# Ledger of designs, part 112: peptides against a protein of PDB entry 3J47

Target 1, 121 residues: chain A of PDB entry 3J47
Amino acid sequence: IRLTNQLKSLKGLQSKLKDVVEYLDKVINKELPINHTILGKLQDVFNLLPNLGTPDDDEIDVENHDRINISNNLQKALTVKTNDELMVIYISNLVRSIIAFDDLIENKIQNKKIQEQRVKD
Target 2, 69 residues: chain B of PDB entry 3J47
Amino acid sequence: YEEKEESNLAATKSMVKIAEQYSKRIEEEKELTEEELKTRYVGRQDPKKHLSETADETLENNIVSVLTA

## One batch from the design tools (peptide; made by RFdiffusion4, then SolubleMPNN)

Design b2_p24_6_s3
Fold by OpenDDE base, seed 4:
Structure b2_p24_6_s3 (fold): chain B 121 residues (1-121), chain C 69 residues (1-69), chain A 24 residues (1-24)
Amino acid sequence: as target 1 above (121 residues)
Amino acid sequence: as target 2 above (69 residues)
Amino acid sequence: STERQLELQLEQLQALLEYGKTLS
């Protein structure tokens, strides 16, 4: 559910960005006048969501290197942090899985013992 | 879309916290494993069960962290 | 066979625990 919501949000943002790009192209081509309101909103979006307008930018932000970032441009800078976090999560999941297996094995052993005792009775 | 965006933002913030709590979760998992081991040797089901439950909780938290990553 | 599986699982658990310690 969470992943689905995130995906939906990303799709929405992508669509909006596409619309903005199309608008900007029209403005550049002098097909439409500059709409300051739209530009202002776009600026706000960029401020809130850095590098969304330039997802292919290779700029690395060293300050965010240890953080997980959803934005592609920022993700490059935050790749190390993201990788570390993912690694931690992976290890944690692995550990939990192992523990679960251990419990399962123990339960099986116990069940077997119980059955053996019942046969003796 | 807005709801998902809010959820995503919250998840992002949570990820930072998850990183901090990760060590604690790992420790909790270890504790569960130790209890299971002890229970196996002693033949007591309750301690083992508790350890397993703690491990499961830790795993669940990790999974949530992965989903938010 | 069940006993062997249990032993294997225990070994895996121990390995994970050690790995967790290294990460800390």
Scores: peptide ipSAE 0.427, ipTM 0.846, DockQ to the pose 0.015; fails the geometry check
Fold by OpenDDE base, seed 3:
Structure b2_p24_6_s3 (fold): chain B 121 residues (1-121), chain C 69 residues (1-69), chain A 24 residues (1-24)
Amino acid sequence: as target 1 above (121 residues)
Amino acid sequence: as target 2 above (69 residues)
Amino acid sequence: STERQLELQLEQLQALLEYGKTLS
């Protein structure tokens, strides 16, 4: 469900961007007047987006983990952070798994002991 | 779309919190392990079970974190 | 074999705990 929602959001954004591009093309061609409201919103979006240009620009990656997929330059820095977080999660899962296995083994040993005692009785 | 955005935001916040909770989870895991050790030594099933349950909860939280991420 | 597995699991658990401590 979460992934589906994210995908839907991305699709919506993509559609909006396409509409903006089409609008801009029409304005350039003098076919339609500029919609100032849409342009203002778009500008706001662009201001929130990291620069998608050259991979080398170390501009301050906005720590928005959520937007890793939106901008490449910001994505690099965010990707590193995400990788670290994923590693931590992975290790945590391993630890939990090991603990669970230890408990299972202990239970098995106890069961075996109980069975052995029953045979002796 | 708005619902998805809210979900993503919540997930992101959860991830940040997970980092903090991770340390706590590690401690919880240690506690569970100690309880298991104690249970093994004492031979009582209840303490061992409790430790195992704590470990499982920790594991579940980690899994949820992975899914969120 | 079960006893050995239990011992191995315990060792793994201890290792994970130690790792967690290092991360904190």
Scores: peptide ipSAE 0.430, ipTM 0.843, DockQ to the pose 0.015; fails the geometry check
Fold by OpenDDE base, seed 5:
Structure b2_p24_6_s3 (fold): chain B 121 residues (1-121), chain C 69 residues (1-69), chain A 24 residues (1-24)
Amino acid sequence: as target 1 above (121 residues)
Amino acid sequence: as target 2 above (69 residues)
Amino acid sequence: STERQLELQLEQLQALLEYGKTLS
């Protein structure tokens, strides 16, 4: 459900950006007048997003946002954080799997002992 | 779209808490393993069952963490 | 044998526990 919602949000954003580009092209070509309300909303969106037009700076201190930003420059720093989180999750899952396996082995040994006792009776 | 955004925000906050609780979960898993080992030597089933349940809970938490990441 | 498998699993569990301690 979470993954589906994230995908939906990304698709919605992509569609909106496409619409804005198309509108801007029409305005440049003098086919439509400028809509100030739409432009204002777009500006708000850009202010909330990291600067996507900045060239790749290898040493950009990305604020500790745990999630990978769509922007390539911010994405590099976010990718490192994401990788660390994924590593922790992987190790945790492995540990849980090993514990579960140990329990299964113990159960099997107990079952075998019970069966052997029944044969002796 | 709004529902998805809210869900993503909640998941992000949850991930921060998961990092803090991770060490505790690892310790709980170790305790269960030691209990299982002791139970094997003693030959009693009850302590082993408890260890198994704790291990399962730890696994479930890890799965939730993976889904949230 | 089942007994040998159990011993191997216990060894793996102990190794994981040690790894977890190094992360703390």
Scores: peptide ipSAE 0.406, ipTM 0.834, DockQ to the pose 0.015; fails the geometry check
Fold by OpenDDE base, seed 2:
Formats: C-alpha cells, structure tokens, sequence
Structure b2_p24_6_s3 (fold): chain B 121 residues (1-121), chain C 69 residues (1-69), chain A 24 residues (1-24)
C-alpha cells in the first residue's frame, strides 16, 4: 500500500511536470499567456528539490542526504543513504528471524519432551 | 496524490527515526534472546515467551522500516 | 536431532546478533 502510494505520487508528479512542459511550450509559442501563479509554484518546487545537474557533490543539506533518491548528484548521495538503511533493515529482519527460529526450536524441543514424558507415563 | 505524498514524507521521517532506533532494536532483540536462553536454563516458560514476542515485534518493526525505506 | 537443530539455530542467532553489533 505504501509503495503503491509512492508510485502514485511519482506518477502524479510526472504528469504535472509534463503539463508544465506543455504549458511552457505554449507560452514560448505565444499560444497562451504566462501563468505566473503556476510558474511560481513550479519554482518553489524546484527550490525544494535537490539540484540535479551540479557535477560536484557540493554541501548537500544533511536532511536531504538522509532521504531516498531525489535527484542526480544529490540523488546519488541519497540513494547511498537509502541503501545503507535498507541494509540495516535487512540485517535486523534477519536477526529477528533467527530469534524467532530459536524460539521455534525451543518450543519443538519442549513439545518433544512432553510427548516423551507422556509415553513414559 | 497529495495524500500519498504526505504519506511518503511521513514514511521518510519514520525511516530516519528507524535508523536511529535500529541499534536499540538490535539490543532489545539480543536481550530477548538472552532471556530465552535464560528461560531455557531456568525452565521458566513465561520469560521465553516474552523474549520471543519482543523478537517478533523487533522483526515486524524492521520489516515496516524496510517497506518504508 | 531436535536439540541439534536448536543449537544450530541459536548459533545462527548469535552470529546475526554479532553482525548487528558490528553494523551499529
């Protein structure tokens, strides 16, 4: 569900970006006037997004580095961070699984002992 | 879309928190395992059960973290 | 056999715990 929501959000964003591009093309062709409100909102979005085109990993805000893949250079750093987090989660799950398995084995042993005792009685 | 975006943002924040709490969760899991071991030696079933439950909870949290990541 | 399996599982658990500590 969460993944689906994320995908939907991304698709929505993609669609919006496409609309913006189409709008910009129309403005360039003088088919429509410039909508300053839309452009302003888009600019705000871009300002909030990590810089995609900067070749050098300049000082990326620590907060953005902790997030998942956003953009090229900054996105790469974010991707690495995400991978690390995923690894941690994976290991944690593995540990939990092992613990659960240990408990299962113990339960099985106990059950076996109980059965053996019943046979002796 | 807005709802999903908000959910994604919340999930991201949760992931950061999970990363910070990951070490703590690992420790909790270890404690549960130790309790299980102790329970095996002492023969007290209740502590073992508690350890198992804690381990399961830790696993569940890890799974949620992975799904959120 | 069950006891051996349990021991093996415990060993695996311990290994995972140690790995987790290393990651921390």
Amino acid sequence: as target 1 above (121 residues)
Amino acid sequence: as target 2 above (69 residues)
Amino acid sequence: STERQLELQLEQLQALLEYGKTLS
Scores: peptide ipSAE 0.440, ipTM 0.848, DockQ to the pose 0.015; fails the geometry check

Design b2_p24_7_s1 (from b2_p24_7, 16 letters changed)
Fold by OpenDDE base, seed 5:
Structure b2_p24_7_s1 (fold): chain B 121 residues (1-121), chain C 69 residues (1-69), chain A 24 residues (1-24)
Amino acid sequence: as target 1 above (121 residues)
Amino acid sequence: as target 2 above (69 residues)
Amino acid sequence: SGFNELLKRQEESSKLLREIQKLL
């Protein structure tokens, strides 16, 4: 459910971005007048987006290194953090699986012993 | 779209909480393993079952954490 | 490299769970 909602939001954003690009192309080609309302909203979105264009390492604020995926260069540093987090989750899952397996083995052994004892009685 | 955005925000907040709980979950898993070992020595089914259930819960929580990340 | 290692461990864990389920 949660993953599906995230995917739906991402798809909606993608569709909106595509519409904006198409509009901008038409304005550049002088086929349509500039829609000020759409441009204003787009500007607001761009102002909220971390600078996608400049690879300058300096804009990777150390505080943002600890926060997951926002922008490509920031995204690269964020990708490293995300990777570390995923590693921790994976190790935890592995440990849980091992414990669960050990318990299942022990349960099976106990069940077998109980059955053998019942057959002897 | 708004519902999904809200869900993503909730997921991010949950990640922080999961990171804090992760260390605790590891300790809980270790405790379950110790209980299983004790049950193996005592031959009592109840402690072993409890350890298994806790391990399963820990595994489920890790899976949810991965899906949220 | 880290992601691949994590993936391998997850796969091993999943295999163990499947084996346990067969024993039940």
Scores: peptide ipSAE 0.556, ipTM 0.872, DockQ to the pose 0.019; fails the geometry check
Fold by OpenDDE base, seed 1:
Structure b2_p24_7_s1 (fold): chain B 121 residues (1-121), chain C 69 residues (1-69), chain A 24 residues (1-24)
Amino acid sequence: as target 1 above (121 residues)
Amino acid sequence: as target 2 above (69 residues)
Amino acid sequence: SGFNELLKRQEESSKLLREIQKLL
């Protein structure tokens, strides 16, 4: 359920971005006037987003957000942290799977012993 | 979209709590494995079953954490 | 590299879980 909701939100954002690109292309071609309201909302979104797109500022401060979802240059440092967190989650899942496997093997051995005892009785 | 965004925000807040609980879950998994090992030696089924159940719960919680990340 | 390794480990864990389920 949660993953599906996140995917739906991302799809909605992608559709909106596509609409903006199409609008910008029409404005560049002088087919439509600039929609100031849409541009203002996009600017607000970009201001709320960590500085994603400017490739040139190599030195941008490592300071802020450790968390997974946030975008580009901050996203590189965040990507490292996200990779570490995902690695821990992955290792935990692997360990749980191994434990579950061991328990399954033991249960199977016990069931076999119980069946052998029932045959002897 | 809005309901999903709200759910994602709640999930992100939950991830912080999950990170804190992660260490505890790892310890619970180890305890289950130790009980299973002890049960193999003692031949008692009950401790092994409890360990297996705790390991399954830990696995489920990790899956939910991955889905939330 | 790290992401690919994590993905590979997750796949292995899922495979193990499926094998366990077949044995039950």
Scores: peptide ipSAE 0.560, ipTM 0.874, DockQ to the pose 0.021; fails the geometry check
Fold by OpenDDE base, seed 4:
Structure b2_p24_7_s1 (fold): chain B 121 residues (1-121), chain C 69 residues (1-69), chain A 24 residues (1-24)
Amino acid sequence: as target 1 above (121 residues)
Amino acid sequence: as target 2 above (69 residues)
Amino acid sequence: SGFNELLKRQEESSKLLREIQKLL
């Protein structure tokens, strides 16, 4: 469910970005008037994106080094943290898989013992 | 789309909490493995089954955490 | 490097789960 929702959100964002690009191309070609509402929303999205090119980004990198990947330049420092978190999650999954495997082995051994007892009986 | 976006935002906010919970989950997994070992010696199948179920739940939670990250 | 290691561990975990399923 969660993965499906994330994928749907990403697909929706991709479709919206495509529509914006198509709209901007039509405006540049003077085929359609500028939709101020769409442009305003796009500007808001860009303002929410971490600044991709200004030197004042050095102070923001220090405070958010511990927070998750939302946008590209801040995302580079955040990517290191995200990688560490993903690594921990992976290790946890591995440990859980090992425990599940151990339980399976034990269940198999028990089933085998029950079958052997039935054959003797 | 909006429901999924809200779910993604909630997941992101939960990541910090998940990191703290991860350490606790590792300890819980160790405890379950110890209980399973004890059950193998005592011949009681129930504690072993409970350990297995808890390990499975821990795995599921880790998978959800990875998907949220 | 870390991402690749995580992928390897996930693959190993998945293999273990498949083996467990075969044993059940």
Scores: peptide ipSAE 0.570, ipTM 0.879, DockQ to the pose 0.020; fails the geometry check
Fold by OpenDDE base, seed 3:
Structure b2_p24_7_s1 (fold): chain B 121 residues (1-121), chain C 69 residues (1-69), chain A 24 residues (1-24)
Amino acid sequence: as target 1 above (121 residues)
Amino acid sequence: as target 2 above (69 residues)
Amino acid sequence: SGFNELLKRQEESSKLLREIQKLL
């Protein structure tokens, strides 16, 4: 379900981006007037997107962008953060699994003792 | 699309919270293990069962966190 | 590298969980 929703969102974004590109091409070719409302919204979206181009922009903005799996160069720093987070989650899962395993072993030992006691009675 | 985006955003915020809660969950898991150890020495099944259940819940929460990340 | 290691650990954890479920 979650993965499907993410994929759907990504597909929607891709479709919208394609529509914008097609619109821009038509405007460049003087086939259609610019839809100012759509363009304004797109500009807002672009301004919210991390700058994909030059790695040289201020180190401080790169750190903030490093958190989420967003596309390109800023994405690398974000990927590192995501990887670290995933690692922590993984270790936690491993620890939980070990604890659950230990409990299972103990339960098995107890069950065996109960059976042995029943045989002696 | 918007509903899914909202869900993803909520999930991301939850991951940050999960990181903080993770340390606490690890401690809770340890406490359960200690209770199980104590239960092994005392021979009482009930405390051990409770510890096991808490460990399972902690594991489930971690899995959900991984799936959300 | 880190992602692959994480994936491997996740798989191991999942296997352990399945084994535990069989013992219950």
Scores: peptide ipSAE 0.562, ipTM 0.874, DockQ to the pose 0.020; fails the geometry check

Design b2_p24_7_s2 (from b2_p24_7, 13 letters changed)
Fold by OpenDDE base, seed 2:
Structure b2_p24_7_s2 (fold): chain B 121 residues (1-121), chain C 69 residues (1-69), chain A 24 residues (1-24)
Amino acid sequence: as target 1 above (121 residues)
Amino acid sequence: as target 2 above (69 residues)
Amino acid sequence: SPLNEMLERQEKASKLLREIEKEL
């Protein structure tokens, strides 16, 4: 469910970006008037997006290593962070699997004891 | 879109908490394994079941954390 | 948390995108 919702949001963003590109092309071709409101909102979106531009100062690289960067340049740094988080989750799942396995072993031992008791009766 | 965004926000908030909770969950898993070991020695089925349930809950939380990441 | 902040930014971006879609 959650991954599906994330994918849906990404698809929505992609569709919107496509619509914006199409709109900009129409404006360039003088087919539509320049919508200043759309341009303003687009600027706001770009300001909210992690800087896609030239990675400015060295500090951004360090912060990006720990932050899931939604934006492409930031996304590379975020990929590292995501990998670290995934590794933690993987280890946690492994630990849970080990515990579950221990419980299975215990259940098997109990079942064996019950069977041995039934044979003695 | 809004529902997905809300879910992603919730997931992101959860991920922050996951890093902190991860260490705690590891400790809880160890405690469960220790309780299971103790239950094996004491021969009480109920403590072992409880340990198994807690391990499953810890696993589920880890899966949710992965899905949130 | 930095992740929460990023999520909040994503939400704001998504809201802005929805508003842009309404204007297109």
Scores: peptide ipSAE 0.463, ipTM 0.836, DockQ to the pose 0.494; fails the geometry check
Fold by OpenDDE base, seed 1:
Structure b2_p24_7_s2 (fold): chain B 121 residues (1-121), chain C 69 residues (1-69), chain A 24 residues (1-24)
Amino acid sequence: as target 1 above (121 residues)
Amino acid sequence: as target 2 above (69 residues)
Amino acid sequence: SPLNEMLERQEKASKLLREIEKEL
């Protein structure tokens, strides 16, 4: 459910971005007037997005590498943090699986002992 | 879209809480393992059962955390 | 929490996106 909702939100954003691109193309072609309100809102959205550094500036500011949540250039640094969090979650799940397996082995051993006692009685 | 966004926001807030509880869950898992080890030596079923139940709860919480991430 | 701040930013971005959709 949650992943589906995130995907739906992302699809909505993608559709909106496509509509904006189409609008910008029409404005460039002088088919439509520049909507200043849309441009202002887009600018606000870009300001809320982590600085998507233009792809040409190679200087990935190394300092923000540890924080997971913020978008694109920050997303590479965030990818490292996300990888660390995912790794912790993975290890935790693995540990739980090992504990559950140990309990299953113990239950099996106990059941075997109970059967052996029943055969002796 | 709005309902999904609200759900994602709630999930993100839940993840923060899960991160705080993560250390506690690890400790609960260790306690269960110790009780299981003790039960193997003592031959008493009750501590092992409690340990297994706590491990299962910890596993469920991790699954919810993964689904929320 | 930085995570909560990011979630709040995402919510604000989504609101802005809905407003843009109304203007298109």
Scores: peptide ipSAE 0.452, ipTM 0.830, DockQ to the pose 0.472; fails the geometry check
Fold by OpenDDE base, seed 3:
Structure b2_p24_7_s2 (fold): chain B 121 residues (1-121), chain C 69 residues (1-69), chain A 24 residues (1-24)
Amino acid sequence: as target 1 above (121 residues)
Amino acid sequence: as target 2 above (69 residues)
Amino acid sequence: SPLNEMLERQEKASKLLREIEKEL
């Protein structure tokens, strides 16, 4: 369900981007006027997106390494943060598994004691 | 689209909250372990069961967090 | 927090996308 919803959202964005490109091509060819409202909104979206351009080596702001966002160039820095987060989650799951195992051991010991008591009675 | 976006946003917000809740969940897990230890000494099954159930809930929440990340 | 700022940006982007979908 979640993955399907993400894919649907991405497809919607892709379709819109395609429509914008087609519109821009038509405007360049003087076939249609620019929809200024759509263009303005698209510009606002791009301003919210991390810079997807060729990573100029210098503008990999080390501070952006901590920001987990899905976009490719920022994605390398984000990959480090994501890796750290995944590690924490893994450790947490391990700890929970250990606790569950300890409970199972105790339950087994109790069951054994109950059986031993029944044999003595 | 909107429903999916809302779900993704909720997931992202949940991830932020998960980091904070993670520390709290670790503490809750420790408390459950202490209750189990106490239950071992008292010989009462009920407190031990409650601790085990809380540990399981903590595990489930971590799994959901991994699936959301 | 930086994470909250990212979330806020995502929400703004999503709202903008929805508005564009209404205009298409």
Scores: peptide ipSAE 0.443, ipTM 0.823, DockQ to the pose 0.544; fails the geometry check
Fold by OpenDDE base, seed 5:
Structure b2_p24_7_s2 (fold): chain B 121 residues (1-121), chain C 69 residues (1-69), chain A 24 residues (1-24)
Amino acid sequence: as target 1 above (121 residues)
Amino acid sequence: as target 2 above (69 residues)
Amino acid sequence: SPLNEMLERQEKASKLLREIEKEL
């Protein structure tokens, strides 16, 4: 469900970007007037997007290394952060599995003791 | 689109909450292990059952965290 | 703090996308 919703949002963004490109092409060709409102909103979106520019090493600001998933170059730094987070989750799951296993062993031992006591009675 | 955006926002908020609760969950897991050890010494079934239930809850929370990440 | 900032940026981006969809 969550992944599907994320994909739907991405598809919506892709469709909108395509429409903007088509509009810009028509404006360049003098076929349609510029929609100033759409351009303003698009500019605002671009300002919120991480710089999609070529990965100059300098824009990987150390502060962005701690931030997960925005853009491909930022996504590499974000991949490191995501990797660290996934590692923590993995360790947590492992610890939980060990505890669950310990409980199963103890339950089995108790069941065996109960059965042995019933046979003696 | 709006429902998906809301779901993504909720997931992000859940990640923040998970990060805050992670340390607490580790401590809860440790406490359960101690209770299991005590139950093994005392031979009482009740503390052991409680420890098992808390361990299961901790596992479920980790799975939800993985799905949200 | 960084995670909250990312969430806020995502919310703003989504709002802008919805506004563009209304104008198209």
Scores: peptide ipSAE 0.457, ipTM 0.828, DockQ to the pose 0.527; fails the geometry check

Design b2_p24_7_s3 (from b2_p24_7, 13 letters changed)
Fold by OpenDDE base, seed 2:
Structure b2_p24_7_s3 (fold): chain B 121 residues (1-121), chain C 69 residues (1-69), chain A 24 residues (1-24)
Amino acid sequence: as target 1 above (121 residues)
Amino acid sequence: as target 2 above (69 residues)
Amino acid sequence: SGFNELLERQEQASKLLREIQKEL
C-alpha cells in the first residue's frame, strides 16, 4: 500500500512536471504571457520535488532585476542542493523497496512450499 | 548575502551528513539481505525475519529522512 | 548527468519492483 501510494505520487508529480515544462516552453516561445502565479507554484514544487535534471529552467529568470537575480541564484543553488538530497533519498527508498520486495517473494515461496507440503500430507 | 551563504553552507553540510547516514543505512540493508540469503540457504526462518524487519526499518528511516529534508 | 543517471536507476528499480509484484 505505501509503495503503491508513493508510486502514484511520483507519477502525479511526473505528469505535473511535464505540464510545467510544456507551459514554460510556451512562455519562452511567447505563446503565453508569463504567469507569475504559475512560476511561484513551480518554485514551490521545485522546492518540494527533487530537481529532475532541468538545470536550464533556472536561467530564464536571471534576466530580471539584479536583486531578484541574486535571490534567484541563491534559491537556485538551494533548489539544486535540495534536488540532490531528494534524489539520494529517492534512490535509497527505491533500494529499500527492492529489498522488501525480495523478502516478500521469499516469504511467498516459503508459504507456497509449506502449502505444498500440507497437501502432500 | 552573507547570512544566505552561511545558511546554504549549513544546509550543504547537513546534506552531506544525511548522505553519509544514507550510505550507512544502505549497507545495513545489504547486510540484512545477505542474512536473508544465508537464512534461505540454512533454512532458518528467524534470521530471515530479522533481516526483513531491519530492511523495513531502513526503509522507514529513509522515508523519514525524505520527509524531513 | 548525475541526476539523469539517478533518475534512470530509480526507474529501473521501479520496473524491477513492478516485475517482482507481478510474480507475487
Scores: peptide ipSAE 0.499, ipTM 0.853, DockQ to the pose 0.026; fails the geometry check
Fold by OpenDDE base, seed 3:
Structure b2_p24_7_s3 (fold): chain B 121 residues (1-121), chain C 69 residues (1-69), chain A 24 residues (1-24)
Amino acid sequence: as target 1 above (121 residues)
Amino acid sequence: as target 2 above (69 residues)
Amino acid sequence: SGFNELLERQEQASKLLREIQKEL
């Protein structure tokens, strides 16, 4: 469900971007007037997007590329943060699993003791 | 699309909150384990059960956090 | 790399849990 929603959102964004490009091309060709409302909304979207274009600071540490296909430097930083968070969550899950296992072992031991007591009675 | 975006934003905020609460959850899990240990020594089943339930809740919360992430 | 390692560890933990459940 969540992945599907993300994919749908991305697809919607892609479609909108395509429409904007087509509109801009028509405006450049003087075929249609500029739709100021659509352009304004697009500008707002771009302002919310991390700056893709300024590869200014060269230290693109290559290693961060693989995980989240977020193309921009800001996206790399966000990817690192997400990875760290996922690691913490994973460790926590492991710890919980160990605790659950310990409880299961104890329950088994108790059940065995109860059975032994019943046999003695 | 908007509903999905809102859900994703909420999930991201939840992840930040989960990170802060994670340390607390770990401590809660430890407390449950100590109670289980005490229950093993005393032979009382009830505290052990409570500890197990709390550990399970902690595990569920971690799974939800992973899925959100 | 880190994500893949975490995934592998998770799978191992899940297998262990299944084994424990089978022993109960």
Scores: peptide ipSAE 0.500, ipTM 0.862, DockQ to the pose 0.018; fails the geometry check
Fold by OpenDDE base, seed 4:
Structure b2_p24_7_s3 (fold): chain B 121 residues (1-121), chain C 69 residues (1-69), chain A 24 residues (1-24)
Amino acid sequence: as target 1 above (121 residues)
Amino acid sequence: as target 2 above (69 residues)
Amino acid sequence: SGFNELLERQEQASKLLREIQKEL
């Protein structure tokens, strides 16, 4: 569910970005007038989501180095933090796997002991 | 889309919390392992089972954290 | 680099798990 929602949001963002690019291209080509409403929405998006991949805002906001990857461009800036988080998650998964294996080994040993006892009995 | 965005935002906030919780989870995992070891020596299956279950829960939480990240 | 290291550690963990499973 969560992953699906994230994918949906990403797809929605991608579609919106595509629409914005197409609109901007049309404005640049003087095919359409500047739509102030679209620009306002875009500005709002930029204010909420720093550096969503507009070519003009290549400002790597150094301050967000510690925040999680929501957007591809923001993801690049947040890549280091994301890597650290992924590392922690990986280590945690590894530890859990080790514990699970230990339990499995113990279960096997117990089963063997039970079998040996049955043979003696 | 909005629901997914909210979920992603919540996930992002959760990642920060996960980092803090990670240290605690590691400690909890260690405690479970010690209980399993004790159970192995005492011959009581229950503590070992509990440790195993806790380890599994810790693993699941880590997986969820990875999926959220 | 970090991602690759994580992947390698995961692979090692998986190998260890397989070995444990063989011993069981």
Scores: peptide ipSAE 0.511, ipTM 0.868, DockQ to the pose 0.017; fails the geometry check
Fold by OpenDDE base, seed 1:
Structure b2_p24_7_s3 (fold): chain B 121 residues (1-121), chain C 69 residues (1-69), chain A 24 residues (1-24)
Amino acid sequence: as target 1 above (121 residues)
Amino acid sequence: as target 2 above (69 residues)
Amino acid sequence: SGFNELLERQEQASKLLREIQKEL
């Protein structure tokens, strides 16, 4: 469910971006006037996105490095962090699975012992 | 889309809490493993069962964490 | 590289679990 919702949100964003690109192309071709409202909303979105284009502002790289892979250079650092986090989660799940299996094995062994005792009695 | 975004935001906030609890969950898992080992040696079912239950809870929490990540 | 390694480890764990289940 959660992953599906995230995917839906991303698809919605992608569709919107495509619409904006199409609009911009039409404006460049002088087919339509510039929609200031759409441009304003896009600017707001860009302001919320990490600055991809200015490598020189070192300060932005450190804080956002830990969060989910959104965009280019900052995106690369974020990707590494996300990868590390996913690795930890994966290992944890693996460990839990191993423990669960160990318990199942033990339960089976115990059940066999109980059956053997019942047959002996 | 908006409902999904809200859910994702809530999940992200939850991840911070999960990260803090993660260390505790790892310890709980270790405790269960020790109890299972003890039960194998002592032949007592009760400690082993408790360990298994704790391991299951830890697993469930990890699954929720993965879904939240 | 890290993601692929994690995926491989998960697959190995899942395989091990299946083997244990078959023995039970």
Scores: peptide ipSAE 0.515, ipTM 0.863, DockQ to the pose 0.018; fails the geometry check

